# Peptides against a protein of PDB entry 5T59, part 78

Target 1, 112 residues: chain A of PDB entry 5T59
Amino acid sequence: TTPTMQSTSLLTEHLGYPPISLVDDIINAVNEIMYKCTNAMEKYLMQRNIIGKKDFSDEIKIGTAKLESLLENSVDKNFDKLELYVLRNILSIPSDLLEENRFRLLHHEKLV
Target 2, 90 residues: chain B of PDB entry 5T59
Amino acid sequence: EHIRFQRLVQVCNKALEESIRKLQSWEKIHECFPNYGQTREGIENLTVCQQQVIKLWSNLSRVEFDAIFHERSIEEKLNQLDDLINKARS

## One batch from the design tools (peptide; made by RFdiffusion4, then SolubleMPNN)

Design b2_p17_8_s2 (from b2_p17_8, 10 letters changed)
Fold by OpenDDE base, seed 5:
Structure b2_p17_8_s2 (fold): chain B 112 residues (1-112), chain C 90 residues (1-90), chain A 17 residues (1-17)
Amino acid sequence: as target 1 above (112 residues)
Amino acid sequence: as target 2 above (90 residues)
Amino acid sequence: MEEKRKKREEKLKELSE
């Protein structure tokens, strides 16, 4: 179940930004970190590509690409789950607060 | 009393841990470098690389996520949300 | 993944305006 428009509006008012913005920041950050890690790995190994007069550059490039793909898949899977959980369970308003009288109270409290 | 921010931190940590888990497998690392990993020096280099990547992952994620949480004032906002919910149910 | 990240970044910028 996706968040309702009402919940999104109320939370946006409360947070000062849409709830999804927090999730986007988190996911963007982890993706940036992911590529920094894989890039660092490739560079490290490419500086050590020759062993026993044999050049392993091609194997290193292919291998690091495979690891990057593996990490990408894992990050995508786990942070998609995170997004759903955060938006549904953490950045959410219980139904009792969405009732007419409770809704008014919440809105009033934010304005006063 | 205040539960939402704690849950946010928990699910973030879980996602980070689950994401890096496959790279913590030496078998997975070695499979990507089958010939390179047959050499002594190659094994040593891969070992250091694996350790450093995991460390980099952990350090960067901590710094960046904390920065996000601070910039978004999310702990304060989630605590306030908890308080509002508790008040409404009282 | 890169394209997905890009889309999210764009969305974030739009929503933050």
Scores: peptide ipSAE 0.443, ipTM 0.943, DockQ to the pose 0.114
Fold by OpenDDE base, seed 3:
Structure b2_p17_8_s2 (fold): chain B 112 residues (1-112), chain C 90 residues (1-90), chain A 17 residues (1-17)
Amino acid sequence: as target 1 above (112 residues)
Amino acid sequence: as target 2 above (90 residues)
Amino acid sequence: MEEKRKKREEKLKELSE
């Protein structure tokens, strides 16, 4: 179930911003954090790339890339679900309030 | 009476927990470094790295999400929305 | 979703450059 145009408009007026903006902030933040984590991991291991006269730099780079991909896929999946849930169930207006008389309620309360 | 903000926090936490779950698996970490992880020092380094990443993930997510919620005034707005809905149904 | 919001703003602009 996709949010209606009416719901989006009412919520935008109430929030002061479109509902999708909040979701975008959340998803952008977690993606930034994700790459910070993987970058930190790679740097940490690359400073410890030589063990017993053997250089593991190539393996570290490949391994870190694999972990990044794994995390990226998981973040993508879980936060896509989050986006749908938030927009459908949290940032939503019940259908009974989408009638004309009740539709005016949110607008009226904001102006008064 | 107020339920929406609580739900928002819950689903955010769940998404964060589910996202990092696979990195909490030592087996998954070790599989990415098959030869490096066969050395004593390699195992030690990977162990520390895994722990630090998880902590970094948790700390940064808390700080950043709280900042977003504050900047968007989302708790107040969702509480108001709950109140409006309840009022309309009374 | 819009092509993952332009691949999340081109990987967040190379992580803020």
Scores: peptide ipSAE 0.489, ipTM 0.947, DockQ to the pose 0.053
Fold by OpenDDE base, seed 2:
Structure b2_p17_8_s2 (fold): chain B 112 residues (1-112), chain C 90 residues (1-90), chain A 17 residues (1-17)
Amino acid sequence: as target 1 above (112 residues)
Amino acid sequence: as target 2 above (90 residues)
Amino acid sequence: MEEKRKKREEKLKELSE
């Protein structure tokens, strides 16, 4: 299940930002890196597109696109899992601390 | 004692490693360039390309993720969270 | 998840080019 609103509020106060912001930074970064990699690959091969008398430009463009799609699918799968895990198990507050008395203690400790 | 940041690093590394695994397969790369990869020169180019891409992936991910962790002060914050939780349970 | 952050911010704003 998703984190509670109470947990999100407490963590936002503690972190100075919503937990989802960290996850978004991570996922955005890896996606940027992904496209930089595939772009670099295409550029590298396109500079080497002619072998003998044959021009492989079309094959290179199609091939790099296929690899990009493959990488996109893998990144999407693995980092969706990462998002769920981080929000559920890392950036989370145990249920026992969400009780009224523990909640106040945690809040007090943060402010002192 | 402090476990959350360690887990964060672990799952990030795992996700990165699992994501790039397909590009580490020569068979997968060759399948995308069936005719180009039938030439000696093409194989050489693909080999270098594969190596450089994987290197770029690894280097950029390290730099960018470390920057994110620093900007978000996440190690400190997660350690503090661990401490608060442990203290509350004592 | 949320339209994959709106197609990952429209492919990161087309790589901000």
Scores: peptide ipSAE 0.488, ipTM 0.947, DockQ to the pose 0.055
Fold by OpenDDE base, seed 4:
Structure b2_p17_8_s2 (fold): chain B 112 residues (1-112), chain C 90 residues (1-90), chain A 17 residues (1-17)
Amino acid sequence: as target 1 above (112 residues)
Amino acid sequence: as target 2 above (90 residues)
Amino acid sequence: MEEKRKKREEKLKELSE
């Protein structure tokens, strides 16, 4: 389930940024890394595209694209899970502290 | 006492490990290069490439994630959150 | 999620890194 609006607001105040921003940074980073990796792979193999007088350039391009897609799917799946977990379990406020009487906790600590 | 940041690191590592697992499969690699991988030299190239990509993945992720954590001051903030919660429950 | 964050910044600004 998605975190409550209250939780998001309180955490945003505490963090100085919305919780989702951290997750976005992480996911953006891994995606950038992913494409760097696949690009490096393609470049490496394209420098070695001729074997036994046969040109494997087309196969290399297609193959690296397939691997990229495979990696993309895996990254998407695993980091979607990560996003959910982080927002639900790490960047979260326990329900007992979200009660009306306890809601002031983070505000109080910040303002005092 | 302080558990949230540790969990963050753990789940990040897990996600990274699970994500790269597909590229760690030689079968998956070979399937993408069926003819290239039928040559001795091709196999050698793919092997080196696979290893280098995995290392690159690991190194870059470490550096970039650490940078993110630092820039977001997330360890400090999560520790503070833990402290606040613990204080409220004490 | 959220349109995969706008195709991940349009594939990270079309890989303008």
Scores: peptide ipSAE 0.488, ipTM 0.948, DockQ to the pose 0.054

Design b2_p17_8_s3 (from b2_p17_8, 7 letters changed)
Fold by OpenDDE base, seed 4:
Structure b2_p17_8_s3 (fold): chain B 112 residues (1-112), chain C 90 residues (1-90), chain A 17 residues (1-17)
Amino acid sequence: as target 1 above (112 residues)
Amino acid sequence: as target 2 above (90 residues)
Amino acid sequence: MEERREERRKRLEELAK
């Protein structure tokens, strides 16, 4: 189930930021890391592009691009699942806390 | 009692592990460099490259994710959330 | 990055169905 607006508001108040912001940080980080890795691969191999008087630069560029795509697809798949799980199961408020009295409790605890 | 942060760490680690798994396949790597990988030096280079990338992936993810968790105070916040939930149920 | 974010959003919407 998708988080309710009320849940999002309460969590935002509790966290000091919207729950999605944490996920965005995680996703942005892994994407940055991903491209750092693929860039490192290409640079490493391009420094070793000539073997036996043969220049493999073109093959290296194409190959690293393919690996990048492979990694992108895998990252997207796995971190899409992560996002859904985190927002639904970790950064979530049970229904019993969404009652009016429970809502006040959260505010009370914050103010005290 | 406190479970949410632990779960967050677990699912992050799982996602990272699953994401890099395909690059751990030598076959997949070699297929991307069919001619380069037919040379001795090419194979050696690809092997080292594969290992280094996997290590880089692991190290960077650890550092960056820890930084995020710290900046967002997520362990504390999730523990507090657990406490609130438990209190509400008592 | 924005393009990827948008793509992610679309994928998530599909998964959430």
Scores: peptide ipSAE 0.355, ipTM 0.940, DockQ to the pose 0.213
Fold by OpenDDE base, seed 1:
Structure b2_p17_8_s3 (fold): chain B 112 residues (1-112), chain C 90 residues (1-90), chain A 17 residues (1-17)
Amino acid sequence: as target 1 above (112 residues)
Amino acid sequence: as target 2 above (90 residues)
Amino acid sequence: MEERREERRKRLEELAK
């Protein structure tokens, strides 16, 4: 079920911010964490790029890039699902509360 | 009674876990470093790196998500939402 | 939504370099 404008408005009033803002925070955070992790990995390995007489710098750069891409795809997939679920099921208002009489209740509770 | 915040935490944890799962695969890691991983020292480095990255992922996600939840007062707000729904249905 | 996240990802990629 796709959230309605009415639901969004009511939730925005209740939350003090649009529901999507929470999701944005979450997604932004995980992306930041993701790149921190991949960057740390690359730096760690680049500090250990020479084994014996061989320099593995190029392989490390390529390899870490591949892993980064892999992680990006996984993050995108899973957090897309998260976004949909949160907006549809968690940050949602049941239809019975979208009725006018119940709408008044929500508004009244906020004012108290 | 209060279920929405619990669900939020649950789906966040699931998304985080599923996202990092591929990096938990040694096979996937090794495939990205085929020659480096053929050396003893390389294997050791990759092993430590993998473990530390996963740890970093876990720690940072916990801290950052908790901060978000706090800043957005989401537990309180979702509990209130649950209460409103329950009240309306009573 | 996808565009939004993609833009964010691109920015973070640049910052990570």
Scores: peptide ipSAE 0.282, ipTM 0.931, DockQ to the pose 0.049
Fold by OpenDDE base, seed 2:
Structure b2_p17_8_s3 (fold): chain B 112 residues (1-112), chain C 90 residues (1-90), chain A 17 residues (1-17)
Amino acid sequence: as target 1 above (112 residues)
Amino acid sequence: as target 2 above (90 residues)
Amino acid sequence: MEERREERRKRLEELAK
């Protein structure tokens, strides 16, 4: 199930930012790291592209691109799952706290 | 008592581990460089490259994720959330 | 990065159904 608007609002007040912002930071970071890794790999191999008088530059470019794609797919899959889990199970408010008498509790604690 | 932040760290680590698993496969690496990997030097270069990438992945992710968690004060906020939930249920 | 975010949004919407 998707978090309610009320839950999002309360969590935003509590966190000081929307819950999705944390997830965005995490995913943006891993994507940046991913491309740094693949770039480093390509650069490393391109500095070693000639073996036995044979130039493997084209193969290296194609190969690193394939690995990048593989990593992208894996990152997307695993961090999509992570996002759903975090938003549903970690950055979530139980239904009992969303009742009127308890809904005000979180807000009250913030103001006091 | 406090469980949410621990779970966050766990799922992040799991996602990172699962994501890099494909690159930990020598077979998959070699398949991407079929001719290059037929040479002794090529194998050596690919081996070093694979190891370096995995280390870079691990080190960067640890540093960056810790920075995010700190900047967002997420441990404190999740602990407070746990406390609020527990208090409401008591 | 914006393009990837859009793609992620689409995947999440599909996964959440």
Scores: peptide ipSAE 0.348, ipTM 0.940, DockQ to the pose 0.220
Fold by OpenDDE base, seed 5:
Structure b2_p17_8_s3 (fold): chain B 112 residues (1-112), chain C 90 residues (1-90), chain A 17 residues (1-17)
Amino acid sequence: as target 1 above (112 residues)
Amino acid sequence: as target 2 above (90 residues)
Amino acid sequence: MEERREERRKRLEELAK
């Protein structure tokens, strides 16, 4: 299940930002890196597009686009799993701490 | 005692490794460039390109993820969270 | 980027079921 609103609030107070913000940063970064990699690949090959008397520019463009799609699909799959795992298991509050008597502890520690 | 940050690093590394796995396959690379890869020069260029992309992926991810972790103070915050949980259970 | 974020949200919702 998804984290509760209570957990999100407590973690936001502790972190100074919502837990989802960290995940967003990570995923945004990897997506940026992904496109930088594919762009670099295309540029590298396009500078080497002619072999002999044949121009392979069209094949290079199509090929790099296919690889980009493969990488994009893999990134989406693996980082979707990462997001769920992080939010459920790392940036999470155990049930025993969500009890009313334990709920106050996090606030107390923050104020001290 | 402190386990959450270690887990975060582990799952990030795993996700990065799994994501780039397809590009580590020479067969998949070659399939995308069937005619280009039939030439000697093409094979050489693709080989270098593959290696460079993987290195770029690794280097950029390291730098960017470390920057994120630092900016978000996530190691400290996760350690504190571990401590709070342990304290609450004691 | 916004489009991809929306797609990610939809995928996440499906995975959370």
Scores: peptide ipSAE 0.342, ipTM 0.939, DockQ to the pose 0.221

Design b2_p17_8_s4 (from b2_p17_8, 11 letters changed)
Fold by OpenDDE base, seed 3:
Structure b2_p17_8_s4 (fold): chain B 112 residues (1-112), chain C 90 residues (1-90), chain A 17 residues (1-17)
Amino acid sequence: as target 1 above (112 residues)
Amino acid sequence: as target 2 above (90 residues)
Amino acid sequence: EEEKRLKRREKLLKLSA
């Protein structure tokens, strides 16, 4: 079930920010971490690109790019699922609270 | 009583673990470096690299996610949400 | 950043279906 506009509004009031903002922070963070990891990997191997008389620079660049793509796909898949779960099941308001009298309760509790 | 924040932490940890799982496969790492990985020194370098990346992933994610949770006061807010829901149902 | 967000939302719509 997709969150309703009412649910989003109530949660925004409660949180002080839209629920999606939290998810955005999480996903942006993991993406940044991902590229830091892949960059570190490439740099580490490029400092060790010569073994014997062979230069493996090209293979390292291609290989690290492949691993980056693999990680990107996995991150995208898993954190898309995370976003869906968080918005549906964690940052959600039960239907019994999505009534006029209950809306007041949430608003009132915040003001008191 | 308070369940939402616990669930948030759990799903974050699971997503992080599942995301890095493929990099934990030595076979997949080796496949990306077929000739480099045929040398003894290459294998050693790849092994260390793999371990370091996984550690970096774990450490950075912990620090950054904790910072986000703190900045958004999400534990407190989710606990309050649980309380409000429970109160409304009583 | 908005472009990235938009792309993620599109993927979510597919997952939710």
Scores: peptide ipSAE 0.394, ipTM 0.938, DockQ to the pose 0.247
Fold by OpenDDE base, seed 1:
Structure b2_p17_8_s4 (fold): chain B 112 residues (1-112), chain C 90 residues (1-90), chain A 17 residues (1-17)
Amino acid sequence: as target 1 above (112 residues)
Amino acid sequence: as target 2 above (90 residues)
Amino acid sequence: EEEKRLKRREKLLKLSA
């Protein structure tokens, strides 16, 4: 089920913001967290890049980049699913409330 | 009675857990550092690093998502939505 | 930011199709 324009409008009125804005906040937050995590990992390992007489800086940079890519792919996949679920099932209005009489009810409740 | 906010929290937790799962694999971590991970000290560093990243992921996500939920008043709004739906169906 | 959002939505459209 795909959200309708009417549903979006009603939810925007109810929420005070478009439903997509919440999802955007969530996804933006997780992306920020993701890069903070990978950055922290790289910094941690780069401070420990020399073991014995060998410098592993290049390997660390490549390795952390690979892990970042792995995490990016996983985040994209899982939070795309999240967005779809939230917009279709959580931030949604049942069809019975999209009828004329129920539409009036929503407006009436808002004004009360 | 109120179910939507609970579902939101559940879906968020699931997405976070599934996203970090691959980093919870020691094999995946070690594969990225094949020579570094052949040293005792390297293994120790990677182990600590893995643990710290997972902890940081969990802590930051909790703080940031709670902040978003608060700023958007989403629990209240979803509860109200549940109430409206239930009222309309009664 | 808008571009990023659009890219995400494109992915969702493909996924839902």
Scores: peptide ipSAE 0.392, ipTM 0.938, DockQ to the pose 0.247
Fold by OpenDDE base, seed 4:
Structure b2_p17_8_s4 (fold): chain B 112 residues (1-112), chain C 90 residues (1-90), chain A 17 residues (1-17)
Amino acid sequence: as target 1 above (112 residues)
Amino acid sequence: as target 2 above (90 residues)
Amino acid sequence: EEEKRLKRREKLLKLSA
């Protein structure tokens, strides 16, 4: 079940920010980390690009790019799943509490 | 009682672990550097690089995610949400 | 924020393709 507008509003009020903002922070962070990792890898290998009389710079650049792509795909897949799970199961309000009477109770609790 | 934050941490860890899994494959690493990896020195460099990247991934993710959780006060908010739900059902 | 999210995903799709 997808989050309702009502639940989003209530959670936004409770959290002080929209639920999606937390997920966005997480995904932004992991993407940043991902690129830091791949960049570090490339730089490390590029400092070691010459072995004997051979220069492997081109191969290193291509290889690290391939690994980056691989990691990007994996990150996208896994954190899309995470986003769905978090929004549906963690940052969610049970349907029984979305009834009119309980809705008022939630607001009352927040305002008191 | 309080379950939401624990679940958040768990799914974050799972996503991180699953994401880095392919880089944990030596075969996958070697395939990206077919000629470089045919040299002894190249293999050594790739081995160290692989290990360092995985460690960097783990360390940075821990630091950054903890920072996010703190900045968003998410543990407290999720605990409050749990309490609110439990109270409403009692 | 939504725009940012969309742009990020588009970038990831292009790079991972």
Scores: peptide ipSAE 0.366, ipTM 0.937, DockQ to the pose 0.103
Fold by OpenDDE base, seed 2:
Structure b2_p17_8_s4 (fold): chain B 112 residues (1-112), chain C 90 residues (1-90), chain A 17 residues (1-17)
Amino acid sequence: as target 1 above (112 residues)
Amino acid sequence: as target 2 above (90 residues)
Amino acid sequence: EEEKRLKRREKLLKLSA
């Protein structure tokens, strides 16, 4: 089940930012890291592109691109799952705290 | 008592581990460089490259994720959330 | 951040197409 607007509001108040912002930071970071890794791989191999008087530059470019695609697919899959899990199970408020008699609990506790 | 931050760290580590798993396969690496990998020097270069990339992945992810967690004060906030929930159920 | 999310989604859609 998707987090409710009520839950999001309460968590935003508690965290000082919307829950999704944390997930965005994580996903943005891993994407940046991913491309840094693939870039480093390409550069490393391109500096070693000549073996036995044969130039492997084209093969290296194609190969690194394939690995990048492979990594991208894996990152997307796993971190999409992560996003759902974090928002539903970690950055979540149990239903009993969303009842009318307990709705103001987090807000009240913050003010006390 | 405090479980949410632990879970966050666990799922982050799992996602990172699962994401890099394909690059940990020598077969997958070699398949991308079929001719280059048939040379002695090519194999050596690919081996070093694979190791360095995996290390870079691990190191960068650790540094960046720790920075995010710190900037967002997420451990403290999740612990507080656990406490609030536990208190409400008492 | 919303813009970044949209860009990621766009990239994903292109890759899956």
Scores: peptide ipSAE 0.370, ipTM 0.937, DockQ to the pose 0.085

## One batch from the design tools (peptide; made by RFdiffusion4, then SolubleMPNN)

Design b2_p18_1_s1 (from b2_p18_1, 6 letters changed)
Fold by OpenDDE base, seed 3:
Structure b2_p18_1_s1 (fold): chain B 112 residues (1-112), chain C 90 residues (1-90), chain A 18 residues (1-18)
Amino acid sequence: as target 1 above (112 residues)
Amino acid sequence: as target 2 above (90 residues)
Amino acid sequence: LKKEAEERKEEAKKIEEK
């Protein structure tokens, strides 16, 4: 179930920030980590590009790019799933509590 | 009674693990470096590289995600949410 | 880092096209 506007508002009030902000932080972090990893890999191998009399620089560049693409696709897929799950099942308010009389509970707790 | 934060940690860990899974495959690594990986030194270098990348992935993700959770006070907020929901249903 | 990654991908593509 897609989060309602009301749910988003209530959670924003409770969290002090929109629920999506947390997900954005997570996704931004993993993307940064991903590129740090692939960058490190490429640099490491390029420092070891010559074996014997053969230069493997081109192969290393191609191979690293392929692995980066593979990782990028995997990250995108898995963290898209994560985003949906978090917003629907973790940062969510049960529908039975989305009634006028019960909404007061969240507001009341903040005001008291 | 508190379940939401635990679930958050679980799904984050799962996403991280599943994302790096293919890089944990030696076959996948070797396929990307077919000639380089036919040399003894190449195999050694790739092995070390693979291990280092996986370790870097794990360490950085742990540190960064924990920092996010702390900065967002998400454990406390999710626990409070659980409490509010449970109270409302009581 | 993302920019550098994209540059690496482009370079790799050029190499493969040779």
Scores: peptide ipSAE 0.564, ipTM 0.945, DockQ to the pose 0.958
Fold by OpenDDE base, seed 2:
Structure b2_p18_1_s1 (fold): chain B 112 residues (1-112), chain C 90 residues (1-90), chain A 18 residues (1-18)
Amino acid sequence: as target 1 above (112 residues)
Amino acid sequence: as target 2 above (90 residues)
Amino acid sequence: LKKEAEERKEEAKKIEEK
């Protein structure tokens, strides 16, 4: 179930930011980390591209790109799942609290 | 009592683990460097590279995610949310 | 970093096409 507009508003008030902002931070961070990793891998191997009389630069470039793509696909899949789970199950308001009387309690606690 | 933050940490860790799992496969690493990995020195380099990447992934993820959680005060906020929900149901 | 990654991919593609 997709979060309701009301739930988003309440959570935004509680958190001080929209729930999606947290997820965005997480996803942006992991993507940055991912590219740092693949960049480091390429640099490391390219510094060791010659073994004996053979230059493996082309193979290293291709191989690194393949691994990066593999990692990208995995990150995208897993963190898409994470986004859905977080927004639906963690940053969510139970339906029973979306009633008038329950909203009053939440607002009261926030304002006091 | 407080469950939401624990779940957040859990799912983050799981996502990170599942994301890096394929790079933990030596077979997958080797197949990307078929000729390079046929040399002794190449195998050594790939081994070190694989290990370093995994370590970098783990360390950076821990540091960055903790920073995010701190900046967003998410543990406190989620605990408060749990408390509010529990109170409302009482 | 993302830009660099894309550049690497493009270069790799060119190499494979040879």
Scores: peptide ipSAE 0.561, ipTM 0.945, DockQ to the pose 0.968
Fold by OpenDDE base, seed 5:
Structure b2_p18_1_s1 (fold): chain B 112 residues (1-112), chain C 90 residues (1-90), chain A 18 residues (1-18)
Amino acid sequence: as target 1 above (112 residues)
Amino acid sequence: as target 2 above (90 residues)
Amino acid sequence: LKKEAEERKEEAKKIEEK
């Protein structure tokens, strides 16, 4: 299930930032890494585009683009799953702590 | 007792591994370069390229994710959360 | 980097259309 506003508020107070911020950092990082990888691949192969008497520049450009698309799709899929899992199962507060008495306890302990 | 941070690391590693899995397939690489990959030199270049990309992926992800976890103090915060939950349930 | 990636994809499409 989707995290409640209450849990988000409590976790934000605890973390010092909204839980989604951590996920955003992770996703932004992996996307940057992804494009660094594909860029390096394209540059490497384009420096080696001629074999014998044949120029494979066009094939390299097309092939690299295809691989990049494949990687993009995979990253998107897997890190969407990661986002859901982290927010629901890791950065979450059990229902028993969301009860009024337990809620006060959590808040009090943080402030003391 | 402390389980949340361990799980975070695990799911991050899993997502990274699953994301790069397709590029670990030589068949997938070769399919993208059908004529280039029919030459000896082309195969050699593709092989090196594949290896370098995978290494770059692994190294950068490790460094960047560790930096994020440190900057966000997430291990400490998740451990504290575990402690609070355990205390409440006792 | 993302911009460069998009440019590469566009170029690839043009090549394929030829």
Scores: peptide ipSAE 0.560, ipTM 0.945, DockQ to the pose 0.970
Fold by OpenDDE base, seed 4:
Structure b2_p18_1_s1 (fold): chain B 112 residues (1-112), chain C 90 residues (1-90), chain A 18 residues (1-18)
Amino acid sequence: as target 1 above (112 residues)
Amino acid sequence: as target 2 above (90 residues)
Amino acid sequence: LKKEAEERKEEAKKIEEK
């Protein structure tokens, strides 16, 4: 179940930003971190690409790309789950608070 | 009493841990570098690389996520949300 | 960084095609 427009509006007012914005920040951050990690991996190995008389540059490039793809898939999967959980269970308003009388109370509390 | 922020931290940590789990497998690392990993020096380099990447992942995640949480004041906001919910149910 | 990653993947693909 996706969050209702009412919940989104109330939470946006409460947070000062839409709930999805927090999730976006988290996902953007982990993606940035991911690519920093894979970039570091490639750079580290490429500095050590020659062993003996053999140049392993091509293998390193291929291998790093494979690992990056693996990590990308894992990040996408796990943070999609995170997004759903956060929006449904953390950044959510229980149905009892969405009732008319409770809604007024919440709004009143915000104004006072 | 206050549960939402704790849950946020928990699910973030879980997602981070599960995401990096594949890179924690030496077998998977070695499979990506079949010939490189057949050399002693290659194995050493891959070992160090694996360890450093995992550490980098952990450290950067901690710093960046904490920064996000601070900038969004999410702990305070979630605590307030918990309080509002509890108050409404009283 | 993402752009660099994509470039690496493309390069890797080209290498594998050899």
Scores: peptide ipSAE 0.563, ipTM 0.945, DockQ to the pose 0.967

